# Ledger of designs, part 171: peptides against a protein of PDB entry 3C66

Target 1, 189 residues: chain A of PDB entry 3C66
Amino acid sequence: KSWANLFEKNDFFFRYKFYLEITAYTRGSDEQHLKWSGLVESKVRLLVMKLEVLAGIKIAHPFTKPFESSYCCPTEDDYEMIQDKYGSHKTETALNALKLVTDENKEEESIKDAPKAYLSTMYIGLDFNIENKKEKVDIHIPCTEFVNLCRSFNEDYGDHKVFNLALRFVKGYDLPDEVFDENEKRPSK

## One batch from the design tools (peptide; made by RFdiffusion4, then SolubleMPNN)

Design b2_p29_8_s3 (from b2_p29_8, 10 letters changed)
Fold by OpenDDE base, seed 3:
Structure b2_p29_8_s3 (fold): chain B 189 residues (1-189), chain A 29 residues (1-29)
Amino acid sequence: as target 1 above (189 residues)
Amino acid sequence: EEPEPLIVAYSSPNETTFLRQDEFSFIPD
């Protein structure tokens, strides 16, 4: 398959057993989120490069299109809950307690002026080069460097009440529903 | 089934900046 075909959504989320999710969170304005998520997105390719050179990683392929979502987020506890529960099929149902902002409801009076948490999520498909299941692959260093790179870009991004960045290692069968079309069946274990 | 690596999760001093490993399974040879 050509490299060009790798960036097509159609089979990307079925191609790998493992994924790294990179989510930029913003509890603030849309403008703040646009700047923050745009920065994070711009650095994902650097993370990919750092992952690819690890001995235990055979392939690190980004899906470059971000997944965008936003929730009404009236409290800090709600914001923490979003960060805890988002990014896994096992836990994402907890987000149903919050109001998802949609094109259909965004103009409603209760939603339009409400505090919001914005999410932009990017995915990296991972294939590992390990001979046995006891081998350790430590991605801590490249991930830490990536987070530090993003957070250090502007002093404002040090405010964890507003800006957050999470990396989640997820199996294909536990990817969030957002990555699949309605006609697609979730990968099995 | 293909072997699965042990992935080291990262957590910063502030828990809002982190790398999480959601599920790990080991299948012996």
Scores: peptide ipSAE 0.031, ipTM 0.633, DockQ to the pose 0.122
Fold by OpenDDE base, seed 4:
Structure b2_p29_8_s3 (fold): chain B 189 residues (1-189), chain A 29 residues (1-29)
Amino acid sequence: as target 1 above (189 residues)
Amino acid sequence: EEPEPLIVAYSSPNETTFLRQDEFSFIPD
């Protein structure tokens, strides 16, 4: 099956039992986020390549489009909460306590000039070689190398008050609602 | 039934970088 067919959203989030989520966070300007998220996104292919060569990984397929969201984020505690709760269906309901920025509300006076957290999330579908009788697959090394690569690109990205990066291993049934269309049923456990 | 992986999460060397569930083990049938 050609990589070209994986670009269609249609079944990507149903095709794998496991996903790696890569989320770039920015509490700052849209311009800052575009630079940071753009860098992270540009390096995802390198992570995929490193994952694919692991004996325990059969397939690592990136979804090509990032998921974008932004929240009014008045405090550092809110920013920490976003980073903790985002990326899992089990916890994402906690984000309802924050104001989601939308195209409809972004020009409202209370939202326009408010501090914001921007999120860009990339997904990698993972299939594992269960047959290889390996009791353990360790993705820590490639993930750590990826994080270091992104963070070391510019010294400004070391400011954790502004720029953050999270990698989350998630089961298909626990993917965020954003990856599914309104008419799609979430995968079962 | 595909064995469910036991997922282990590690903190990255950088306190603000989250590597969540960066390893797993296969539960033998």
Scores: peptide ipSAE 0.032, ipTM 0.659, DockQ to the pose 0.170; fails the geometry check
Fold by OpenDDE base, seed 2:
Structure b2_p29_8_s3 (fold): chain B 189 residues (1-189), chain A 29 residues (1-29)
Amino acid sequence: as target 1 above (189 residues)
Amino acid sequence: EEPEPLIVAYSSPNETTFLRQDEFSFIPD
């Protein structure tokens, strides 16, 4: 199976029981987000390489395309809420309190000039080497190194009011709705 | 139950394993 076929959306979000979500957040301009998210995305391969060498990780496969979303984000509290609630099916409904920016509404006067939070999310499918027991897998080191790598790339990326980076470990059944097509059934527990 | 890994990572105050540079807590053993 070519690596290309492994990254087709159609089965990627059903293939693994576990996923690592990497979300770049920007409360600022689209240009700021493009730079920030582009940097983060460019470093995902390095994280994958670091994950693959962990004894408890059998497979770490990145999905090749980011998921993009943006919300009207008038306050810092809203930005914190987005960061807290995004990335899990259990919590993502809280984001309905915010206005999702869409192609249909982006030109509305109330949305066009509103402060926005931009999100770019990369996914890594994880398969673990578990033999009939719960095994401890420590991923905080490679994840922390990744965050530090991204944050240290430019001094501006140290401004947490604008730029944020989160890594979330998520089970397949708790993936955000965005990863599934309308006709796809969410994985069961 | 299918064997699950014990994932050790930094987490937010929420029950989900979530790493943020500014807000993280170590999940102790």
Scores: peptide ipSAE 0.028, ipTM 0.609, DockQ to the pose 0.084
Fold by OpenDDE base, seed 1:
Structure b2_p29_8_s3 (fold): chain B 189 residues (1-189), chain A 29 residues (1-29)
Amino acid sequence: as target 1 above (189 residues)
Amino acid sequence: EEPEPLIVAYSSPNETTFLRQDEFSFIPD
């Protein structure tokens, strides 16, 4: 089975019980986000490599394409809310309070000139080796190293008011709606 | 109900990477 089949969207989000979501956030310009998200995305492979060597991780497979979204984000509180609520089906409904920027509405004056939060999310499917019930899989180290690597690349990325990076561990049944097509049924518990 | 390990790693502006490491006790069922 060619590696190519592993990257088909349709199977990827059903294949694993667990996912690591890596979201780059930018409250600023499109250009700022492009640079930041591009950097983060470029480093995901390094994180995967570090995860794969951990005891208890059998497989770490990245989804190759980022999911991109943007919201009107007039306040810092809104930006914090986005970071808190995004990335889980359980909590993502809270984002309905914000205006999602779409291709249809992006030219509206109220949206065009509004402060925006940009999101780029990468997914890593995780399979754990359950045979050794006693092994705590600590992904803290590789995740921390990854965050530090991304944040340290440019001094500007230290500004948390503009640039943020979150890693979220999510179960397949709690993946955001964005990863599923309209005709796809969310994985059950 | 297996505690849902929520690892939310926030990069705090301060050196303290708030990895909310909720203890991933993967209790394998």
Scores: peptide ipSAE 0.023, ipTM 0.580, DockQ to the pose 0.295; fails the geometry check

Design b2_p29_8_s4 (from b2_p29_8, 13 letters changed)
Fold by OpenDDE base, seed 3:
Structure b2_p29_8_s4 (fold): chain B 189 residues (1-189), chain A 29 residues (1-29)
Amino acid sequence: as target 1 above (189 residues)
Amino acid sequence: EEPEPRIVATSSPNETTFLQQDDFVFIPD
């Protein structure tokens, strides 16, 4: 199936058992985040190409649209918490302790001038070619090369207090709630 | 049941990024 046919939103998060989440984090301005996330997003295709050539990977298909969110992030500890808890259904409820920035509340004085963490998340669906249960698929090298490529693009992106990049391997039943519509049921284990 | 691969994913290439190298060792049941 051509890549074009895979971009129909409706079944992407049900089609695969496994996903790679790529999240760009920014604790700073929206402009800083736009530049950082835009760079990361522009390189995802290179990661896909590197994953597809691995013997144990049958298919690596990116979801075309990033998921965007932002939180009031007063402290560095809050920023660390976001990076730890985001990207898994098991842990994402911890983010409820932070104020989610929405179109409805973004102009409130307490939110408008508050420090923010911005998140942009890309998803890659993975299908594996495994003949034997003993086969090991190592995605460490492609993922490390991808992170290094993004971080080395500009010296500013080396500042971990502002810019972060995480890659998380997740099962379909542990995807964040944001990927499902209100009427969709999460995949079961 | 499709055999689940042993996936080795590293969350961070740099020591300073909080994502612990979870060796996702899928032990085949």
Scores: peptide ipSAE 0.030, ipTM 0.613, DockQ to the pose 0.136; fails the geometry check
Fold by OpenDDE base, seed 1:
Structure b2_p29_8_s4 (fold): chain B 189 residues (1-189), chain A 29 residues (1-29)
Amino acid sequence: as target 1 above (189 residues)
Amino acid sequence: EEPEPRIVATSSPNETTFLQQDDFVFIPD
């Protein structure tokens, strides 16, 4: 497999111009999120396989570790906002309106018992077969199949108030800050 | 210039479909 030789973290987010972000969202318990995100993560390899067979895709390389975050999410509107704004550097600053749950604050009474949105994000680096011409690549089918596969695994995962799944196509310069270390500079356009 | 990404596959409550994808063309550098 072209992605069998996994890159280290420091190389991965600079290696590709394009990334596919797969985010599992849960507004509920940690246990619910663990099951949901675990399912999604277990199916990523199937998506990779489907992407690799597309003529326009040279490489679909998964990053092996998920990125985990959680926010205090008191309302459904907040949950919708998280899903809309997360996954892009251009929009992620809107998340500053919410309380990020950290190891330092998770035991605070106001946070401990608050409704939370949990996020687990997997990344796939994409390299395209651009043959010195305009090329169209359509990932609609494999992405739709992947979402349907995950959502159909258990009836509970059909509850959009609790469980959500998003796939976002992002350029390297627009990756979320979470993928970079403090000493790293994000790629330029 | 390469177009901005216009692919979002989501099952969020605000989406009518699991995937929205606009046609975009990759232009080599």
Scores: peptide ipSAE 0.027, ipTM 0.599, DockQ to the pose 0.263
Fold by OpenDDE base, seed 4:
Structure b2_p29_8_s4 (fold): chain B 189 residues (1-189), chain A 29 residues (1-29)
Amino acid sequence: as target 1 above (189 residues)
Amino acid sequence: EEPEPRIVATSSPNETTFLQQDDFVFIPD
């Protein structure tokens, strides 16, 4: 199946009812995040392959590019809050309490030297086989294997104070605002 | 209404709360 045809379509976030979000978190340096997120991103294809072979999954298609964001993250509680609230439209407004790092503000002294949390988020669109209404689709195994694969790659990635990895299942109407253009209307329930 | 799978696999610092098997179960309607 040519994934290439999916990448050219601007409707990726409208095409599926369900998405799996994969977010790599780093509270540390940009260099640390680049290595961690790069590793996670490199393994997403393996997760997709494992999802595609599940009987209940008709389609698993990754989006081509990660979404990048960073926040000033002065405390561990802030880092936990980011991990809890990020990735859902219902909860993402809580992140407004934190300073988003932008190209416009990144050189400000108060932001430049501040502790930061970096986020890289990959999306997989999911289509399920509805005809098997009686069958539970359990994606626990492939997701767990994926997390273990990423975390075990380097001993440093076992430090949850610095490096985290979250998988979130989300409905299209609850996708974060970042996936939509300013002129795009969020999918309805 | 398709059941909302609550798959939150947050790698929470606590290894024990990670991926409850039940969180990753989709029951198609």
Scores: peptide ipSAE 0.035, ipTM 0.630, DockQ to the pose 0.322; fails the geometry check
Fold by OpenDDE base, seed 5:
Structure b2_p29_8_s4 (fold): chain B 189 residues (1-189), chain A 29 residues (1-29)
Amino acid sequence: as target 1 above (189 residues)
Amino acid sequence: EEPEPRIVATSSPNETTFLQQDDFVFIPD
């Protein structure tokens, strides 16, 4: 299968057992988020290159498009909750306590003027080449380097009250609902 | 069953922020 066919959404979230989620969070303006998420997205290719050279990683394949969402986020506690619960099917139901911003509701006065948390999530599909079940693949180094690269780009990105970056290792059956179409069945355990 | 890699999340030593933003969040099965 050509690389071009691999980037089609149709089977990406079914092809791999494991995914690395990269989420850029912003509690602030849409302009702040656009700048932050754009930076993070621009660096994902460097992370992929670093992952591909690790022993035990057979494939690191980035999905081409970010997933975008935003929530009304009145408090810092809400922002922490979003960062804790987002990115896993097991925990994402907790986000139902917050108001999701949609195209239908974004012009409502109560939502328009509300503090917001913006999320942009990139996915990397991972295939491992492990000879022994006891072998561990340590992705900590390349991921830490990636976070440092993003955070150090601008002094403003050091403000954790506004800008955050999370990397989650997720199994295919525990991917967020957002990656599947309504007619798609979630992968089984 | 394909051997599932044990991904070792090394927790960042700076425990000070509840969300270790630099930490890999491993969701345990």
Scores: peptide ipSAE 0.023, ipTM 0.577, DockQ to the pose 0.113; fails the geometry check

## One batch from the design tools (peptide; made by RFdiffusion4, then SolubleMPNN)

Design b2_p30_1_s1 (from b2_p30_1, 9 letters changed)
Fold by OpenDDE base, seed 5:
Structure b2_p30_1_s1 (fold): chain B 189 residues (1-189), chain A 30 residues (1-30)
Amino acid sequence: as target 1 above (189 residues)
Amino acid sequence: EEPLVLRATNINKNGADISGDKMVFTPEID
């Protein structure tokens, strides 16, 4: 099967047992986020290439669409909470304490001019070549290289108060709600 | 079990200051 068939949502988030989430965070302007997230997104293919050559990796399949979200983020503590709690179904409920920006509320005066944190998340489905149940897979080096590549591209991206980047290894049953439609049932363990 | 998370904060002389988990795992389903 061609990779092209899995670039669409369809059953992408049901097909794999494991996913790598790549999230670009920006606490600043929309313009800043567009530049930062665009850079990160442009480098995902390089990470995929590095993952695919690892002996333990059978498939590293990127989902083509980034998931976009934004929150009212008045404090640095709020920004840290977003970075800590986002990306897992188990923890994402903590984000309910923050105001999610939506098309319905974005024009409200209290939201329109409020400080915001922007998130762009890319997903990679992973399949493995494991012969032994106890065999470990190490993707740390490619992930680290990816982070370094993105963060060192411009000096401005070194400001952790504004720009951040996280990679999260997540099981399919623990994917964030954002990847599923309302009529879709979350994968079971 | 919580997901493994790799995060970047500051830029230093060696590149990004990276924190969090080592991205090493046994790919098993609970």
Scores: peptide ipSAE 0.433, ipTM 0.844, DockQ to the pose 0.631
Fold by OpenDDE base, seed 3:
Structure b2_p30_1_s1 (fold): chain B 189 residues (1-189), chain A 30 residues (1-30)
Amino acid sequence: as target 1 above (189 residues)
Amino acid sequence: EEPLVLRATNINKNGADISGDKMVFTPEID
């Protein structure tokens, strides 16, 4: 299937049992985030190509649109919490302790000028060529290469206080709420 | 069981410092 067919959400988040999440984090300006997340997004296709050639990977399908969110992030500890808790339904409730920035509240005085963490998350649906339930799949090298590619692109992205990147291997039933519409039911185990 | 997570940190002469889990897994649903 052409990647063009994945431009629409449709059943993408129900189609696979497993997903690779790629999240770009920025604690800084929206301009900084735009540059960083744009870079990361531009490299996702390279990661997909590297995944697809692995014997254990049958399909790696990227969802073409990033999911965007931002939080008021007054401290470095808050930023670490975001990086730790985001990306899994099991843990994302911890983020309720932070103020989510929305179109409705972004102009409030307490939010407008507050330090923010921006998140852009890309998703790759994974299907596997496994006959033996005991067989392991190793995607560590491609993932590491991807991280290095993104982080080494510009020296500015070496500041971990501002820019961060995470890859998460997540089961479909544990995807973040953001990927589902209000009328959609989360996949079951 | 929590997701496997690979995270980047600082840049060094060898690339990014990477922490977290080895991205090795058995594709099974618990």
Scores: peptide ipSAE 0.429, ipTM 0.842, DockQ to the pose 0.622
Fold by OpenDDE base, seed 2:
Structure b2_p30_1_s1 (fold): chain B 189 residues (1-189), chain A 30 residues (1-30)
Amino acid sequence: as target 1 above (189 residues)
Amino acid sequence: EEPLVLRATNINKNGADISGDKMVFTPEID
């Protein structure tokens, strides 16, 4: 059963209290990003499988479509800022200091030839089997294995100046604005 | 609380140099 057919977009980001965000970053060409993000996306299913077998995980449900964004990224510091600030509503406003590349502006001279950072983000909705409210869930090993799997796939992906990967555990109310439609109200705390 | 973030920065001979938070959390169940 393809995960794609089970949930409408609108319900996915409201159904879970917690999400795992997987973001592939590329500071380079669109072609480089396509290869890198494609690889990462192809491995998400393996991560899901590993998460699902953990006792504390009731559900690990991937959203099937990646979210794509790109920014003008003239410096390495800008690239680090993107990696640090992206993926949380609390911090994403810092990205306003950078020029978001859109279909409307991509042909502008100041944007067209500018260095860019590309982002592809996959989301996994998480539900937990916690009997005791104090019980900790440890997903570190599966996440680490996933990162290693992606980064070791090709030697080129070892260049951290170009290719990066982040996993972020985020609460539903702190999801980035990108996951909500204009008419959707962000989940409350 | 800030989200837990695991980032891969560099690859060394022993694998990916992974930085960031340990992905261990206590889900707040209402």
Scores: peptide ipSAE 0.430, ipTM 0.842, DockQ to the pose 0.691
Fold by OpenDDE base, seed 4:
Structure b2_p30_1_s1 (fold): chain B 189 residues (1-189), chain A 30 residues (1-30)
Amino acid sequence: as target 1 above (189 residues)
Amino acid sequence: EEPLVLRATNINKNGADISGDKMVFTPEID
């Protein structure tokens, strides 16, 4: 591993103004999530390839590590809330209404046997080839193709009550707290 | 400004049922 690679990893969430977040959701077993998130993660490289060939995209840089989290998720409404609120600093505070599963609390009886939602999130840093502030970039097709690829891979992944997938385009200053170390200050607007 | 979100729910004969925003945006230039 070169120093350059280490440096890039350390400043990844400060290097780009824009990020594409890919989140795999599972309301079920850890085993189910492992399979689903593993599949999604394995396909991220294909999305990157499709993004990089777009004229408006200068760089699509995937972060190598997925971010893992899980919540006690007793209801379908809670699961919908997670999918709606996760992935943005502006909205993630709503998740405080749910019990985050941690190494410290995972063995508690109330948590151990509770229904859970598992989340795995991959990040792609984006840089653009734009000449003026009015120029639009369209990544809808590659994103849609990626979603279709993941969801159609296995029939089991068609159960939206269990498995879900979201892509979120987020500004650097609005990244979730999970991507920053305790001593790091989030990027400014 | 809220982030653009693309979500998939059901699989149908035409692929995934996708909801949310069109992934079209104007990047800010310094």
Scores: peptide ipSAE 0.432, ipTM 0.844, DockQ to the pose 0.687

Design b2_p30_1_s2 (from b2_p30_1, 13 letters changed)
Fold by OpenDDE base, seed 4:
Structure b2_p30_1_s2 (fold): chain B 189 residues (1-189), chain A 30 residues (1-30)
Amino acid sequence: as target 1 above (189 residues)
Amino acid sequence: EEPLVLRATNINKNGVEISGDKFVFTPEIE
């Protein structure tokens, strides 16, 4: 890995004021999630391309690695809660009510066979072109196209009880804790 | 409709107004 790549990785979550989070959710098997998240991740490049060509966007920079997490998810309400609360520092504490699956606990009897929600999250850093005064930038179109592309790829992905996809626009100071190292201070508001 | 969570509704220091899924550039006051 080049020094440039390492540097970019290290400061990625401090470099931009705005981020687009793309989270693939699966309430099912690990295999189901692997396929679903893999598909979503494979299409992020297309979204980036569509964002980059917008006049109001100077940079759309994808982070190269997804963030993975999984929770015991016994009910559909829990699944909805995960989708609602995940992706923002302001709300992510609500996830503490659920059991996080870790390498240390995944083999426990109470966790191993429990229903799970799997999450894979990709991040895109956004820099806006302030020189384009009086321009309106609407990212709704490329984002919607992206969602449709992912959902339409396989009929199975239409089952919202199992597979979900969310795009979240967040400010740097509201990024989830997962993107920062323990020794890093999150950006201030 | 799939969830698009674009909750930002404010103007940043660069004069970009964020309203939902839209960004509006504001002119600088000279």
Scores: peptide ipSAE 0.090, ipTM 0.605, DockQ to the pose 0.102; fails the geometry check
Fold by OpenDDE base, seed 3:
Structure b2_p30_1_s2 (fold): chain B 189 residues (1-189), chain A 30 residues (1-30)
Amino acid sequence: as target 1 above (189 residues)
Amino acid sequence: EEPLVLRATNINKNGVEISGDKFVFTPEIE
């Protein structure tokens, strides 16, 4: 398959067994989130490059389109819950306790002016070059460097009450529902 | 198994505060 075909959503999220999720969180204004998420997104390719050169990684393929979501987030505890539960099918149901902002409800009086948490998530599909199940892959260094790069870019991004960044390593069958269309079946274990 | 998570919170005197799992794992071979 051509690289172009790999950027198609339907193929991308079924092609790999493992994914790295990069989520930029903002509890603040849309403007703040646009700046923060834009910065993070702009650096993802650098992370990919660092991952690709690791001996244990055969392919690190970014899905270049971010997934955007936002929740009504009235408290810091809610914000922590979002950061804890988002990014895994196993845990994302906990987010049902919060009001998801949608095109249908965004103009509702109780939602439009409510405090919000914004999420932008980038995905990297991973294929590994290992001989057996005894071999370990360590991606901690490049991931840490990436986080440091993003968070240290501007002093404003040091405020964890507003800006956060998480990387999550997930299996394909545990990807969030957001990556699949209604007619698509979630990958099996 | 729960996914591995790496999070950054604060910028401090020593740089960026990072918490979470160390991203060391054994992937399943396809």
Scores: peptide ipSAE 0.184, ipTM 0.746, DockQ to the pose 0.659
Fold by OpenDDE base, seed 5:
Structure b2_p30_1_s2 (fold): chain B 189 residues (1-189), chain A 30 residues (1-30)
Amino acid sequence: as target 1 above (189 residues)
Amino acid sequence: EEPLVLRATNINKNGVEISGDKFVFTPEIE
């Protein structure tokens, strides 16, 4: 299936009511993150395939590119906070306590050499077969298998102090600000 | 309502230990 041409960016984040966010976290070097996030990204299509065969899922549509961000992350507690708060508009304001690394500030002495947490986030839009069904949809199995697949690929990825992976099920109105342009209005409840 | 979250926390003898809510739900009907 070719998903890339189905929707433009602005259509994608307004098209679905539900999204699955896949975030790869790395507290370490940029090189470490590149390898880890690249692996995770390469496996997303397998997750999509597993989701699409579920009776309750009509469509699982991956967005074409990851969203990249990094924060100054001096402590393990900060790293945990990032993992806890990132991925939801409701909670992402807590991240304002940390210094976001940008092209404008990355060369500052206080940022350049600081410990960093790197984030790469993939999005999957979900459409469900809900017609007259009170049936529950269980995506736990394919999601768990995906996490196991990624984490078990290399022994190094077992170090949760460095490498982490989270899947978050969110509603469209609770998507992070990063997915919207400045001139776009967030979906309503 | 808080979003459902699945996080890998550690690796044990049986694979990856995952924390968070199970992704078993009934989607909202509009």
Scores: peptide ipSAE 0.059, ipTM 0.654, DockQ to the pose 0.632
Fold by OpenDDE base, seed 2:
Structure b2_p30_1_s2 (fold): chain B 189 residues (1-189), chain A 30 residues (1-30)
Amino acid sequence: as target 1 above (189 residues)
Amino acid sequence: EEPLVLRATNINKNGVEISGDKFVFTPEIE
């Protein structure tokens, strides 16, 4: 099957037991985030290629579109909290302490001009070659290379106060709520 | 706070065990 036919959202987030989340964070302007997230997104395919050649990885399947979210982020501590808590169903409820920016509220005076953290998240579904009796798969190198590739593209992206990049290994049952429709049931543990 | 570094996943019949759920890498700029 062509990957093109496997990009149905509903199938993708139920197909794999494991996912690699790639989240680009920006505490700054929308323009800054657009550039940063765009860069990160553009490099995901390279990461996929590097993952696929690992003997322990059977499939590294990227989801085609990023998930976008933004929060009012008045402090650096809030930004750190976002980075810590986002990307897992176990922890994402902590984000409720922050104001999620929505189309409905983005024009409110308290939100419109507030400092914001922007998030763009890409997902890679992972299937492992368990049958090969491989006990360990090291994905450190490709992931590190990916991060370095993104961070080194522009000197500005080295500013961790503004730009951040995280990779999270997540089990299917612990995927964030954002990946599921309201009528979908979360995968069981 | 030191970033969490991705190391290895342990693959077994029960799935994959990892050293951490989240990985934040320090850029290695020469």
Scores: peptide ipSAE 0.033, ipTM 0.567, DockQ to the pose 0.039

